# Ledger of designs, part 66: peptides against a protein of PDB entry 8PQO

Target 1, 252 residues: chain A of PDB entry 8PQO
Amino acid sequence: VLLKEYRVILPVSVDEYQVGQLYSVAEASKNETGGGEGVEVLVNEPYEKDGEKGQYTHKIYHLQSKVPTFVRMLAPEGALNIHEKAWNAYPYCRTVITNEYMKEDFLIKIETWHKPDLGTQENVHKLEPEAWKHVEAVYIDIADRSQVLSKDYKAEEDPAKFKSIKTGRGPLGPNWKQELVNQKDCPYMCAYKLVTVKFKWWGLQNKVENFIHKQERRLFTNFHRQLFCWLDKWVDLTMDDIRRMEEETKRQ

## One batch from the design tools (peptide; aimed at target 1 I97 L219)

Design b1_p28_7 (made by RFdiffusion4)
Pose (drawn by RFdiffusion4):
Structure b1_p28_7 (pose): chain A 252 residues (1-252), chain P 28 residues (1-28)
Amino acid sequence: as target 1 above (252 residues)
Amino acid sequence: MPHRESYLFNIGVFVFSLLFSHNLFTFL
């Protein structure tokens, strides 16, 4: 099983990231016809354990209505049921994604620490030493065009071409992280996203784990580029504003 | 912290494609 820690250094604060990430998930999914239908909340409750106080959820995403009929007929029982178990104690969160048919043999786990630093901490997740020694640290720079697939590139989602009206932050150059250390004002943070991918069937552990990690890097990059370029849309929101928008979206 | 539904959809499609390809190989 392969583990990688993706470090996403951002010119926002940890407090700001919480609101921005919630807004961005909802906004990026605003054009998807077929969003919300098929989402099933099995469990939604508070939890507390040794310093980590938060909210646990168990959700199922039924994909039967979103795939062609032949896919629904051919799919082994439960293969189209995606389970997501989430522990949200921001600035820490853990999500585990499984498939009902694959049981625990297909698993994607993301454990994230959101810290007010420039991604300089080592083993921020406190792994056992030997296990930590086998974790590749991968840095994601949202200003680096070379880290974006050309088919994914959108000028309107390019931090190198965006300046915030409300904050004046951006555009981001190759030295933006260096200018953060030399700066006393603009906030910054790093999301330490430790990703574990497990695929135990058919001897395809390596191929699937690598494919999933490449797709996770691409998604982290594109998502956080979008997040920064949308700074004017969400930077003035509070958590109460986010919860209100959630209830609003709940009516339908 | 939430995930975009398209992310979970793509995982499901990917798992189905692996299962379908394995069953088709066995059949052949």

Design b1_p28_7_s1 (made by RFdiffusion4, then SolubleMPNN; from b1_p28_7, 18 letters changed)
Fold by OpenDDE base, seed 4:
Order: C-alpha cells, then sequence, then structure tokens
Structure b1_p28_7_s1 (fold): chain B 252 residues (1-252), chain A 28 residues (1-28)
C-alpha cells in the first residue's frame, strides 16, 4: 500500500472550485473521443452516512472500445471494466476505483478535502498516527512547468502565461503562492487529495503502486492547470449552468 | 471527480500491460 497526499493550491475559492471542477470535467469530456461512451451508471442516488450527506454514484467504465484491438484480445475477462464508486459531498469527495479482474488485489482510493487554506493542514483526512506517518505530502504547483510532461504541455493551459480577464488573477509567477497572501482580494484554496494505492501482486507491488501515483499526479496537475486557465469560462457560471452543460454533454 | 477518458484509457492500457507482464513473469 502506498499513500500520498497531493496538495493542489489554487487561487480560487472553495465555492468557485466546485463550479470550476464540474465545468472542467464537462469541457474535457467534450474533447475526448466518444465522451461518455462506455460509461454505465449503475447507481446514482443521494446518501447520508455518519453526518456526511451527498450523492453516491457507482459507474462502470467499459474500456474495450478505448484500447487497441490487440489489447482487447489479450485482456482477461473483466480486466477492462473499471468500477468507480464515488461519494460526492463537496467539499469532501471519496472515490474508490477497482477492477473486475483484479478484485481485492487492486485498489485506488482518492479522498479529497477542499479547504480555504494554503495546504498547511496536516492529516486533514484524520488518519491514525501510524498511518499518517507513512503518508508523503506532495505539493502540486500548477504554475511549475517542470511538473508537466512535454507531451501534456499546452501554452493555452499554462498558468504562468494565463491572465484572467474577469478576475484579474494570473499569470502565476514563480512565487505566486507567496505573493497570494499579500493579495487580499484573491481567494485561495487547497485540494487535499489523499490517494491510496493498493496492489497485492508479489514483485509488482511497488512498481505498480508508484506508477499509479505518477498517473494520478499527472492527472491532477493537468486538470488543475486547465481549471485555472479556464477560469474566465466558468467563474460566472452557476451550478444550474453546470448541470445544463452536463446534460448537453450526455447527449453527445 | 469524474474520471476523464484519457485517464481511463491509460489506466486500461496499463492494466492489460501489467497483466501481460505478470503472465510473462509467471511463465519465465
Amino acid sequence: as target 1 above (252 residues)
Amino acid sequence: MPLPESYLRDLGLFIVALLLAARAKLLA
């Protein structure tokens, strides 16, 4: 088991982020081949547990059409079916990703708290001390180009170049986080993403767990760079606007 | 946070590659 807590600091408020996150997901989905193709929603219902109220979703991502033919031919039954169970209670979210073939041998859990701070809280997910001491805190700087793979880099999604017309935020220079505290009118937040990766196959555990973490980090980095650089597109949207956009995306 | 398609595709490819690698190691 490998645990890392990714801390993504953004010059947006927690409330703004809710809109931005949903917008960015919807927008990114429009640009993907097939969008929601291969997504099966098994459950989508409200839940209430231990004082947590939100929306529970169980989705199956059928990846057969998303991989080359030779991959499909070699894939065992269920290997290309990814189950996502998500408990969405913004500003808290928990996602559990499993695979039908690997069953208990494979787990990705992502627990996110969105807090109006600069990533300074320790153990926001309230792990036991013994568990917490094994968690590596990883800060993702959306303005740091060195954290972005060359193949992922887009100038229009570079926070170091982007200037928000609507908010005046950006561009984010090398010391943007330090300067942020002096900008009284600029909100900020941190997404604390505790990622638990479990892979039980002997001899491959560390390799796979580290690989998954690298992919998660890559995902978080790219996503939040987009989120920020798309600020002018979503900052004035309401949640109702987002819901409409989601419905439009589903129609594709 | 919904999983983007690109992420899912990469994950799927990785899973299959992993399975193939594991199988190869077991046979070797």
Scores: peptide ipSAE 0.235, ipTM 0.792, DockQ to the pose 0.672
OpenDDE base, seeds 1, 2, 3, 5: peptide ipSAE 0.221, 0.215, 0.220, 0.212; ipTM 0.785, 0.786, 0.788, 0.783

Design b1_p28_7_s2 (made by RFdiffusion4, then SolubleMPNN; from b1_p28_7, 18 letters changed)
Fold by OpenDDE base, seed 5:
Structure b1_p28_7_s2 (fold): chain B 252 residues (1-252), chain A 28 residues (1-28)
Amino acid sequence: as target 1 above (252 residues)
Amino acid sequence: MPLPESYLESLGKFLVDLLLEQRKKLLE
């Protein structure tokens, strides 16, 4: 088991982020090939548990059409089905990814708290002390180009070059986080993303767990760079606007 | 929030490759 807490600092408010996240997810989905193909939504309903209220979703990603024929023929039953369970109770979110074949031998859990701070809170997810001491805190700097793979880099999604016309935020220089503290008119937040990766196959545990973390970090980095650089597209939208957009998309 | 499909596809392919490699080792 390998746990890391990724802390993504953004020059947006927690309330703004709720809109921006939904917009950016939708936009990113449009840019992907095969949107919705092979995705089965089993559950999509509101939930309430222990004071936590939100939306629960259970999706199955069927990858049979996404792999070569010989892979489909050789893959064990259930190996090509990825389950994603998500609890969206913003500002708290939880996502659990499993595979039918691997069962309990494979788990990715992503728990996120969105807080109006600069990533200074320790153990925001309230782990036991013994568990928390083994969690590596990883700060993601969306302005740091060195954290972005060359193949992922786009100038139009570079926070170090982007300036929001509507808000005046950006570009984010090398010391933007420190400067942000002195800018009382600029909101900020941190997404605390605790990622738990379990892969219990002997000899492959460390390799796979580290690999998955690298992919998660890559995903978080690219996504939040996009979110910030798309600020002018979503900052004036309301949650109602987003809901209407989602409903319109469902009808197509 | 739900993860991008592209990520899940990549993850799935990675896992399947691992499975296939392990099966090959068992057959040897």
Scores: peptide ipSAE 0.365, ipTM 0.845, DockQ to the pose 0.740
OpenDDE base, seeds 1, 2, 3, 4: peptide ipSAE 0.268, 0.254, 0.299, 0.314; ipTM 0.823, 0.812, 0.821, 0.827

Design b1_p28_7_s3 (made by RFdiffusion4, then SolubleMPNN; from b1_p28_7, 19 letters changed)
Fold by OpenDDE base, seed 1:
Parts: C-alpha cells; sequence; structure tokens
Structure b1_p28_7_s3 (fold): chain B 252 residues (1-252), chain A 28 residues (1-28)
C-alpha cells in the first residue's frame, strides 16, 4: 500500500472551483478523439449516507479500443474493464477505481477535500495517527514547468503565461503562492487529494503503486493547469450552463 | 474526475504488462 496526499493550490475560490472542475471535465472530454466512447454509465443517482449527501456514479471504462490489437488479444477477460465508483458530495469527493480481472488485488482510491486555504492543514482526511505517519505530502505547483512533461506542455495552458481578462488573475510567477497571501482581492483554495494505491501481487507491488502515483500526479497537474488557464471560459457560467454542456458532451 | 483517454490507454497497457510479468514470475 502506498499513500500520498497531493495538495493542489489554486488562485480560485472553493465555489468557483466547483464550476471550473465540471467545465474542464466536459471540455476535456470534447477535445478527446472519440470522446466518451468506451464509457458505460451504470449508475448515476443521488445518495445520502452518514450525513454525506451527493451524487453517486458507477462507470465502466472499456479499454479494448484504447490498446493495440496484440495487447487486446493477450488480455484476459475483464482485464481491460476499469470500474470507477464516485461519491460526489462537493466539497468532498471520493473515487474508487478497480479492475474486473484483478478484483481485490488492485485498488485506487482518491479522496478529495476542497478547502479555502493554502494547503497548510495536516491530516484533513482525519486518518489514524499511525496511518497518517506513512502519508507523503506532495505539493503540486501548477506554475512550475519542470513538473510538466514536454509532451504534455502547451503554451496556451501555461499558468506562468496566462492572464485572465475577466478576473485579472495571473500570470503566476515563481513565488505566486507566497505572494497570494498578500493579495486580498484574489481568492485561493487547496484540493487535498489523498491517493491510496493497493496492489497485492507479490513482487510487483512497488512497481505498480509507484506507476499509478506517477500517473495520478501527471493527471492532477495537467488538469489543474487547464482549469486555471480556462478561467475566462467558465468563471461566468452557471450550474445550468454546465449541465447543458455535459448533456451536449454525452451526445457526441 | 473523469479519466482522460490518454490516462486510460497508459493504464490499460501497463495492466497487461503487469499480467505478463506476473505470469513470468510464477513460471520462474
Amino acid sequence: as target 1 above (252 residues)
Amino acid sequence: MPLPESYLKDLGLFLVDILLAQEALLKA
């Protein structure tokens, strides 16, 4: 088991982020070739449990069309079906990713708290002290180009170059996080993303767990760079606007 | 967060690699 808490600082409010996240998800889906293909939505319903109220989704990602034919031919039944169960009770979210073939031998859990701070809270997910002792805190700096792979880099998605016309936010300089404390007119938040990776096959745990964390970090970095650089596109949108856009994306 | 296609592709390839690696380890 490998646990890391990724802390993503953003110059947006918790309320703004809710819109921006949904917009960025929908926009990213539109920009992908074959957007939505291979995604099966099994469940999409409201839930209420232990005082937590939100939306529950169960999706299956069918990866057969995403890998080369020779890989598909070697894959056992269910090995290329990824299940994503998500409990969306913003500002808290939980996502559990599993594989049909590996069953209990493979687990990715992502638990996120969105807080109006600069990533200074310790153990926001309220883990037991012994468990928290083994959690590595990883700060993601969306303005740090060195954290972005060259193949992922786009100038139009570079927070160090972007200037929001509507809000005046950006560009984000090397010390933007420290300077943010003194900018009374700029809201800020931190997404505390606790990622738990469990892989039980002997001799392969470290390889798999480290790979998954590397991919998650890459995903979080790229996504939030986009979210910030698309600020002028979503900052004035309503939740009704977002819902319409999501429905349009599903029809493509 | 929905999983991007690029992420899913990399994950799919990696999972198959791990399956093959496990088979090799068990046969050794």
Scores: peptide ipSAE 0.396, ipTM 0.883, DockQ to the pose 0.535
OpenDDE base, seeds 2, 3, 4, 5: peptide ipSAE 0.389, 0.396, 0.394, 0.385; ipTM 0.881, 0.882, 0.880, 0.879

Design b1_p28_7_s4 (made by RFdiffusion4, then SolubleMPNN; from b1_p28_7, 19 letters changed)
Fold by OpenDDE base, seed 5:
Structure b1_p28_7_s4 (fold): chain B 252 residues (1-252), chain A 28 residues (1-28)
Amino acid sequence: as target 1 above (252 residues)
Amino acid sequence: MPLLESYLKDLGLFLVDILLEQAAKLAA
């Protein structure tokens, strides 16, 4: 088991982020080849548990059409079916990813708290002290190009170059986080993303767990760079606007 | 928060690689 808490600081408010996240997910999804092809929604319903209210979703991603034919032919039954269970109770969210073939031998859990701070809270997910001792805190700096793979880099998605016309935020220089403290008019937040990766196959645990964390970090980095650079596209939208957009997309 | 297709594709490919690697080890 390998646990890391990724802390992504953004010059947006928690309330703004809710809109921006949904917009950016939708936008990024549209830019992907095939879009929602191969996605089966099993459950999409509200839930209430221990005072937590939100939306629960269970999706299956069928990857058979997304991989080369030879991979599909070699893959065991169920190996290309990924299950995603998500509890979305913003500002809290939990996602559990499993695989039909690997069953209990494979788990990715992502728990996120969105807080109006600069990533200064320790153990925001309230782990047991002994467990928390083994969690590595990883700060993602969306302005740091060195954290971005060359193949992922786009100038139009570079926070170090972007200037929001509507808000005046950006570009984010090397010391943008420190400077943010002095900018009383600029909101900020941190997404605390606790990622738990479990892979139980002996001899492959470290390899797989580290690889998955590397991919998660890459995803978080790129996504939040986009989110910020798309600020002018979503900052004027309301949650109602987002809901309407989602409904319109579902009708297509 | 739906997963992106590119991410899932990479994950799927990786998982298959791991499965094949494990199978090879067990068969040896």
Scores: peptide ipSAE 0.285, ipTM 0.813, DockQ to the pose 0.625
OpenDDE base, seeds 1, 2, 3, 4: peptide ipSAE 0.219, 0.276, 0.258, 0.275; ipTM 0.783, 0.812, 0.801, 0.811

Design b1_p28_8 (made by RFdiffusion4)
Pose (drawn by RFdiffusion4):
Structure b1_p28_8 (pose): chain A 252 residues (1-252), chain P 28 residues (1-28)
Amino acid sequence: as target 1 above (252 residues)
Amino acid sequence: LSDLNDALTDAFNALSDQYDYIRLQSYA
């Protein structure tokens, strides 16, 4: 099983990231016809354990209505049921994704620490030493064009070409992280996203784990580029504003 | 064979879209 820590250094504060991430998930999913239908909340409750106080959820995403009929007929029972178990104690969160048919043999776990630093902490997740020694640290720079697939590139989602009206932050050059250390004002943070991918069937552990990690890097990069370029849309929102927009979207 | 190839391409695209969607929702 392969583990990688993706470090996403951002010119926002940790407080700002919480609102911005929630807004961005909702906004990026605004054009998807077929969003919200098929989402099933099994469990939604508070939890507390040894310093980590938060909210636990168990949700199922039924994909039967979103795939061609032959896919629904051919799919083994439960293969189209995607389980997500989430522990949200921001600035810490853990999500576990499984497939009902694959049980625990296909698993994607993301454990994230959101810290007010420039991604300089080592083993921020406090792994056992030997296990930590086998974790590759992968840095995601949202200003670096070379880290974006050409088919994914969109000028309107390029931090190198965006300046915030409300904050004046951006555009981001190759030295933006250096200018953060030499700066006393603009906030910054790093999301330490430790990703574990497990695929235990058919001897395809390596191929699937690598494919999933490459796709996770691509998604983390594109998502956080979008998040920064949308700074004017969400930077003035509070958490109460986010919860209100959630209830609003709940009516339908 | 062309119709079967189109159906399989459409299935692949639908599954990829759902993958992206679920992964996006997990960020919340």

Design b1_p28_8_s1 (made by RFdiffusion4, then SolubleMPNN; from b1_p28_8, 20 letters changed)
Fold by OpenDDE base, seed 4:
Structure b1_p28_8_s1 (fold): chain B 252 residues (1-252), chain A 28 residues (1-28)
Amino acid sequence: as target 1 above (252 residues)
Amino acid sequence: MEELEKLLEEALEALEKNFREISLRSLK
């Protein structure tokens, strides 16, 4: 099991992020091939658990038609069916990803708290001390180009170059986070993403677990760079706008 | 083990886009 808590600091408010996140996910998803196809929604309902209220979804991603032939040929039955259970109670979210074949031997859990701070809270997810001491805190700086793979880099998605016309935020210099304290007009938040990865196959667990974390970190980095650089596209949108857009997308 | 590891790495790399899509949607 490999646990890392990715802390992504952003010059947006928690409330703004809710809109920006939904917009950016939708926008980024348009750039992905096969979006929506092969996705089976089993459950989509409100839930209430221990005072936590939100929306619960259970989706199955059927990857059989979306993987190379050699992967399909080698994959055991059920190995290409990925289950995603998500509890969305913004500003708290939890996603659990499992696999029909691997069962208890495979787990990706992503628990996110969105807090109006600069990533200074320790153990925001309230893990037991024994578990927390094994969590590596990873700070993602969206302005740090060195954290971006060359193949992922786009100038139009570079927070160090972007200037929001609507808000005046950006560009983000090397000390932008420290400067936020003095920028009283600029809101900020941190997304605390605790990622738990378990791949319980001896000899391969470290390789796979590290690989998955690498992919998650890459995603978080690129996504939030996009989110910020797309600020002018979503900052004037309301949650109602987002909901309407989502409904319109479903109908298409 | 090395052969299996290599095959798994290749498979994981091939699944990268799928993982990205799933993980991206999990950000909702």
Scores: peptide ipSAE 0.289, ipTM 0.857, DockQ to the pose 0.418
OpenDDE base, seeds 1, 2, 3, 5: peptide ipSAE 0.262, 0.261, 0.255, 0.290; ipTM 0.845, 0.845, 0.836, 0.853; seed 5 fails the geometry check

Design b1_p28_8_s2 (made by RFdiffusion4, then SolubleMPNN; from b1_p28_8, 18 letters changed)
Fold by OpenDDE base, seed 4:
Parts: structure tokens; C-alpha cells; sequence
Structure b1_p28_8_s2 (fold): chain B 252 residues (1-252), chain A 28 residues (1-28)
């Protein structure tokens, strides 16, 4: 098991982020080839549990058509079916990813708290001390180009170049986080993403767990760079506006 | 073993490509 807590600091408020996240997901999905293909939604319903209220979803991602032929040839029954269970109770979210074949031997859990701070809270997910001491805190700097793969880089999605016309935020220089503290009119937040990866296969555990973390980090980095650089597109939208946009995207 | 490892990597890469639609959507 490999645990890392990714802390993504953004010059937006927690309330703004809710809109921005939904917008950016919808927008990014339009750009993905085969978006939604092979996705089966089993459950999509509101839930209330232990004082937590939100939306619960259970989706199956059928990856048979998304992998190379040789992978399909080697994949045992159920190996290419990924189950995603998600509890969205913003500002708290939890996603659990499992595989039919691997069962308890495979787990990706992503738990996110969105807090109005600069990533200074320790153990925001309230792990036991013994577990927490094994968690690596990883700060993602959306302005740091060195954290972005060359193939993922787009100038229009570079926070170091972007200037928000509507808010005046950006561009984000090398010391933007330190400077943000002195900008009383600029909101900020941190997404604390505790990622738990378990892959119980002798000889491959560390390789796969590290690989998955690498991919998650890449995803978080690219997504939040987009989210910030699309600020002017979503900052004036309401949650209802975003919901309508998402519904329209689903119809496509 | 090597072939299986490569297959696993490719499967995970495919998952990662779809993860944008997966993980981020579930968190939104």
C-alpha cells in the first residue's frame, strides 16, 4: 500500500472551485477521444450517511475496447472492468476504484478535502498516527512547468502565462504562493487529495503503485492548470449553469 | 512475466487516459 497526500493550492475560493471543477471536467471531457464510451452507470443517487450528504455514483468502466489487442488477449475475465464508487459531498469527495478480477488485491482510493488554506493542515483526513506517518505530502505547483510533461504542455493552459481579465488573477510567477498571502483580495484554497493505492501482486506491487501515483499526479497537475487558465470561462457561472452544461454534454 | 507486466502497464495507461473522465468527474 502506498499513500500520498497531494496538496494542490489554487488562487480560487472553495466556492469558486466547485463551479470551476465541474466546468473543467465537462470541458475536458469534450476533448477526450471516446469520452463516455464503455461507461456504465449503475447507480446515481443522493445519499445521507453519518451526517454527510451528497451524490453517490457507481460506474463500471469497460476497458476492452480501450486497450491493445495483446492486453485483451492476456486479460482474465473481469480484469478490464473497473468499478468506480464515488461519494461527492463537496467540499469532501471520496472515490474508490476497484477491479472485478483483482478484488481486494487492487484498490485506488482518492479522498479529497477542499479547504480555504494554503495546504498547511496536517492529517486533514484524520488518519491514525501510525498510518499518517507513512503518508508522503506532495505539493503540486500549477505554475511550475517542470512538473508538466512536454507532451501535456499547452501555452494556453500555462498559469505562468495566463492573466484573468475578469478577476485580475495571474500570471503565477515562481513565488506566487508567497505573494498570494499579501494579496488580501485574492481567495485561495487547497485540495487535499489523499490517494491510497494498493496492488497486491508479488514483484509488481511497488512498480504498479508508484505508476498509479505518477498518473494521478499527472492528472491532478494538468487538470488544475486547466481549471485556473479557464477561470474567465467559469468564474461568472452558477452551479445551475454548470449543471445545465453538464446535462448538455451528456446528451452529446 | 515480462509480457504480462507490459500488458499491465498498457492497461494502466489506458485507465489513466480515461481517468480524466473517471476520477475527475466523480470528484466534481
Amino acid sequence: as target 1 above (252 residues)
Amino acid sequence: DEALEEALKKALEALARNARAISLRSLA
Scores: peptide ipSAE 0.094, ipTM 0.773, DockQ to the pose 0.389
OpenDDE base, seeds 1, 2, 3, 5: peptide ipSAE 0.084, 0.081, 0.074, 0.090; ipTM 0.768, 0.765, 0.756, 0.767; seeds 1, 2 fail the geometry check

Design b1_p28_8_s3 (made by RFdiffusion4, then SolubleMPNN; from b1_p28_8, 19 letters changed)
Fold by OpenDDE base, seed 4:
Structure b1_p28_8_s3 (fold): chain B 252 residues (1-252), chain A 28 residues (1-28)
Amino acid sequence: as target 1 above (252 residues)
Amino acid sequence: DEELAELLKEALEALERNAKYIALRSLK
């Protein structure tokens, strides 16, 4: 098991982020392949648990058509079915990813708290002390180009170059986080993303777990760079606007 | 098990290359 808590600091408010996140997911999805096809929604319903209220979804991603033929041919039954269970109660969200074949030997859990701070909270997910000792805190700096793979880099998605016309935020210089403290009118937040990865197959456990974390980090980095650089596109939108857009998209 | 694990890893890598949409959904 490999646990890392990714802390992404952004010069947006928690409320703004809710809109920006949904917008950016939708926008990013349009720019990527593999959308929609092979996704089976089993459950999509409100939930209430331990004072947490939100939307619960259970989806199955059937990956048979998404992998090379040789992988599909060799994969045992259920190996290419990924279950995603998500509890969305913004500003808290939990996603659990499992595999039918691997069962308890495979788990990806992503738990996110969105807090109006600069990533200063320790153990925001309230792990047991013994477990928390094994969590690596990883700070993602969206302005740090060195954290971005060359193949992922786009100038138009570089927070170090972007200037929001609508808000005046950016560009984010090397010390932007420190300077943010002195900018009373600029909101900020941190997304605390605790990622638990378990791949309990001897010999490959560390390799696979680290690989998955690498991919998650890459995703988080790129996504939030986009989110910020798309600020002018979504900052004036409301949640109602987003919901309307989603409904319109569903009809297409 | 090791061979199967490697196969699964390859599948995951393929997904990252070809189906980033799935990963993005975890951010919603």
Scores: peptide ipSAE 0.055, ipTM 0.721, DockQ to the pose 0.377
OpenDDE base, seeds 1, 2, 3, 5: peptide ipSAE 0.044, 0.045, 0.042, 0.043; ipTM 0.704, 0.702, 0.693, 0.701

Design b1_p28_8_s4 (made by RFdiffusion4, then SolubleMPNN; from b1_p28_8, 19 letters changed)
Fold by OpenDDE base, seed 3:
Structure b1_p28_8_s4 (fold): chain B 252 residues (1-252), chain A 28 residues (1-28)
Amino acid sequence: as target 1 above (252 residues)
Amino acid sequence: SKALEEALKKAEEALAKNARAISLRSLK
């Protein structure tokens, strides 16, 4: 098991982020997945659990048509079905990813708190002390180009170059986080993303767990760079506008 | 086996591509 807490600081408010996140997910899905072919939504309903209220979703990603033929032919039953269970009680979210074949031997859990701070809270997810001491805190700086792979870099998605016309935020220089503290009129937040990865196959555990974390970090970095650089596209949108975009994505 | 290694590499690449798409949707 490998745990890391990724902390992403953004010059937006927690309330703004809710809209921006949904917009950016919808936009990214259109651009990269072609509308979500192979996704089966089993459950999508409100929930109440232990005082937590939100939306629960259970999705199955059927990867049979998304992998090479030789992989599909060799894969055991259930190996290409990924289950995603998500509890969205924004500003708290939890996502659990499992595989039918691997069962308890595979787990990706992503728990996120969105807080109006600069990533200074310790153990925001309230882990036991023994567990918390094994968590590596990883700060993601969306303005730091060195954290972006060359093949992922796009100038139009570079926070160090972007200037928001609607809000006046950006571009984000090398010391933008320090400067943000002195800008009383600019909102800020941190997404605390605790990622738990378990892959219990002998000889491959560390390799796969580290690989998954590397991919998650890459995703979080690129996603939030996009989210910020798309600020002018979503900052004036309503939740109803977001819902329409989501429906359009499903039809593509 | 070189053939097996190559197959695993291709499978890993395919999985990584799909994992990204899944993770993007998981942020919702």
Scores: peptide ipSAE 0.021, ipTM 0.578, DockQ to the pose 0.631
OpenDDE base, seeds 1, 2, 4, 5: peptide ipSAE 0.020, 0.021, 0.018, 0.019; ipTM 0.587, 0.592, 0.590, 0.583

## One batch from the design tools (peptide; aimed at target 1 I108)

Design b1_p29_1 (made by RFdiffusion4)
Pose (drawn by RFdiffusion4):
Structure b1_p29_1 (pose): chain A 252 residues (1-252), chain P 29 residues (1-29)
Amino acid sequence: as target 1 above (252 residues)
Amino acid sequence: ARPSYFLFIGLLVFTLLFLHDLHTFVSSL
């Protein structure tokens, strides 16, 4: 099983990231016809354990209505049921994604620490030493064009070409992280996203784990580029504003 | 996560299962 820690250094604060991430998930999913239908909340409750106080959820995403009929008929029982178990104690969160048919043999786990630093901490997740020694640290720079697939590139989602009206932040150059250390004002943070991918069937552990990690890097990059370029849309929101928009979207 | 992410994961799992069953069927022939 392969583990990688993706470090996403951002010119926002940890407080700002919480609101911005919630807004961005909802906004990026605003054009998807077929969003919300098929989402099932099995469990939604508070939890507390040794310093980590938060909210636990168990959700199921039924994909039967979103795939062709032949896919629904051919799919082994439960293969189209995606389980997500989430522990949200921001600035820490853990999500575990499984498939009902694959049980625990296909697993994607993301454990994230959101810290007010420039991604300089080592083993921020406090792994056992030997296990930590086998974790590759992968840095995601949202200003680096070379880290974006050309088919994914969109000028309107390029931090190198965006300046915030409300904050004046951006555009981001190759030295933006260096100017952060030399700066006393603009906030910054790093999301330490430790990703574990497990595929235990058919001897395809390596191929699937690698494919999933490449896709996770691509998604983390594109998502956080979008998040920064949308700074004017969400930076003035509070958590109460986010919860209100959630209840609003709940009516339908 | 966005719903498309879960759709992607589901389609990936379906494709892997389908190709495994197809390989078994062809080998039986």

Design b1_p29_1_s1 (made by RFdiffusion4, then SolubleMPNN; from b1_p29_1, 22 letters changed)
Fold by OpenDDE base, seed 4:
Structure b1_p29_1_s1 (fold): chain B 252 residues (1-252), chain A 29 residues (1-29)
Amino acid sequence: as target 1 above (252 residues)
Amino acid sequence: MPESVYLDLGMLIYNLLLEARLKEKLEAE
């Protein structure tokens, strides 16, 4: 098991982020091929537990059509079905990813707190001390080009070059986070993403777990760079606007 | 859900791992 807490600081408010995240997810999904294909929604209902209220979703991603034929033919029953259980109670969200075949041998858990701070809180997810001491805190700087793979880099998605016309935010220089503290008119937040990866295959556990974390970090980095650089596209949208957009997308 | 974007990547990762494992099994047999 490998745990890392990714802390993504953004020059947006927690409330703004809610809109921006949903917009960016939708936009990013449009850019991907096969989005939504093979997705089965088993449950989509409100939940309440331990004082937490939100929306619970259970989805199955059927990957049969997304793997090569030889893989599909050789894959054991259930191996190509990924279960996603998500508890969305923004500003808190928890997602658990499992596989029918691998059972306890595979787990990806993503727990996110969105806080109006600069990523200074320790153990925001309230882990036991013994567990917390094994968590690596990873700060993602969306303005740091060195954290972006060359193949992922796009100038139009570079926070160090982007200037928001609507908000005046950006470009983000090397010391943008420090400067942000002095700018009372610019909101900021941190997404604390605790990622738990378990891959219990002998000889491959550490390699795969690290690989998954590397990919998650890559995803978080690219996504939030996009989110910020798309600020002018979503900053004036309301949650109602987003809901309408989602409904319209479902109709298509 | 925002995590759906993450899941897409997760699916790709899982597929790659599954392919690798299956190849290993085939080579071992």
Scores: peptide ipSAE 0.055, ipTM 0.678, DockQ to the pose 0.340
OpenDDE base, seeds 1, 2, 3, 5: peptide ipSAE 0.047, 0.042, 0.044, 0.044; ipTM 0.669, 0.670, 0.658, 0.660

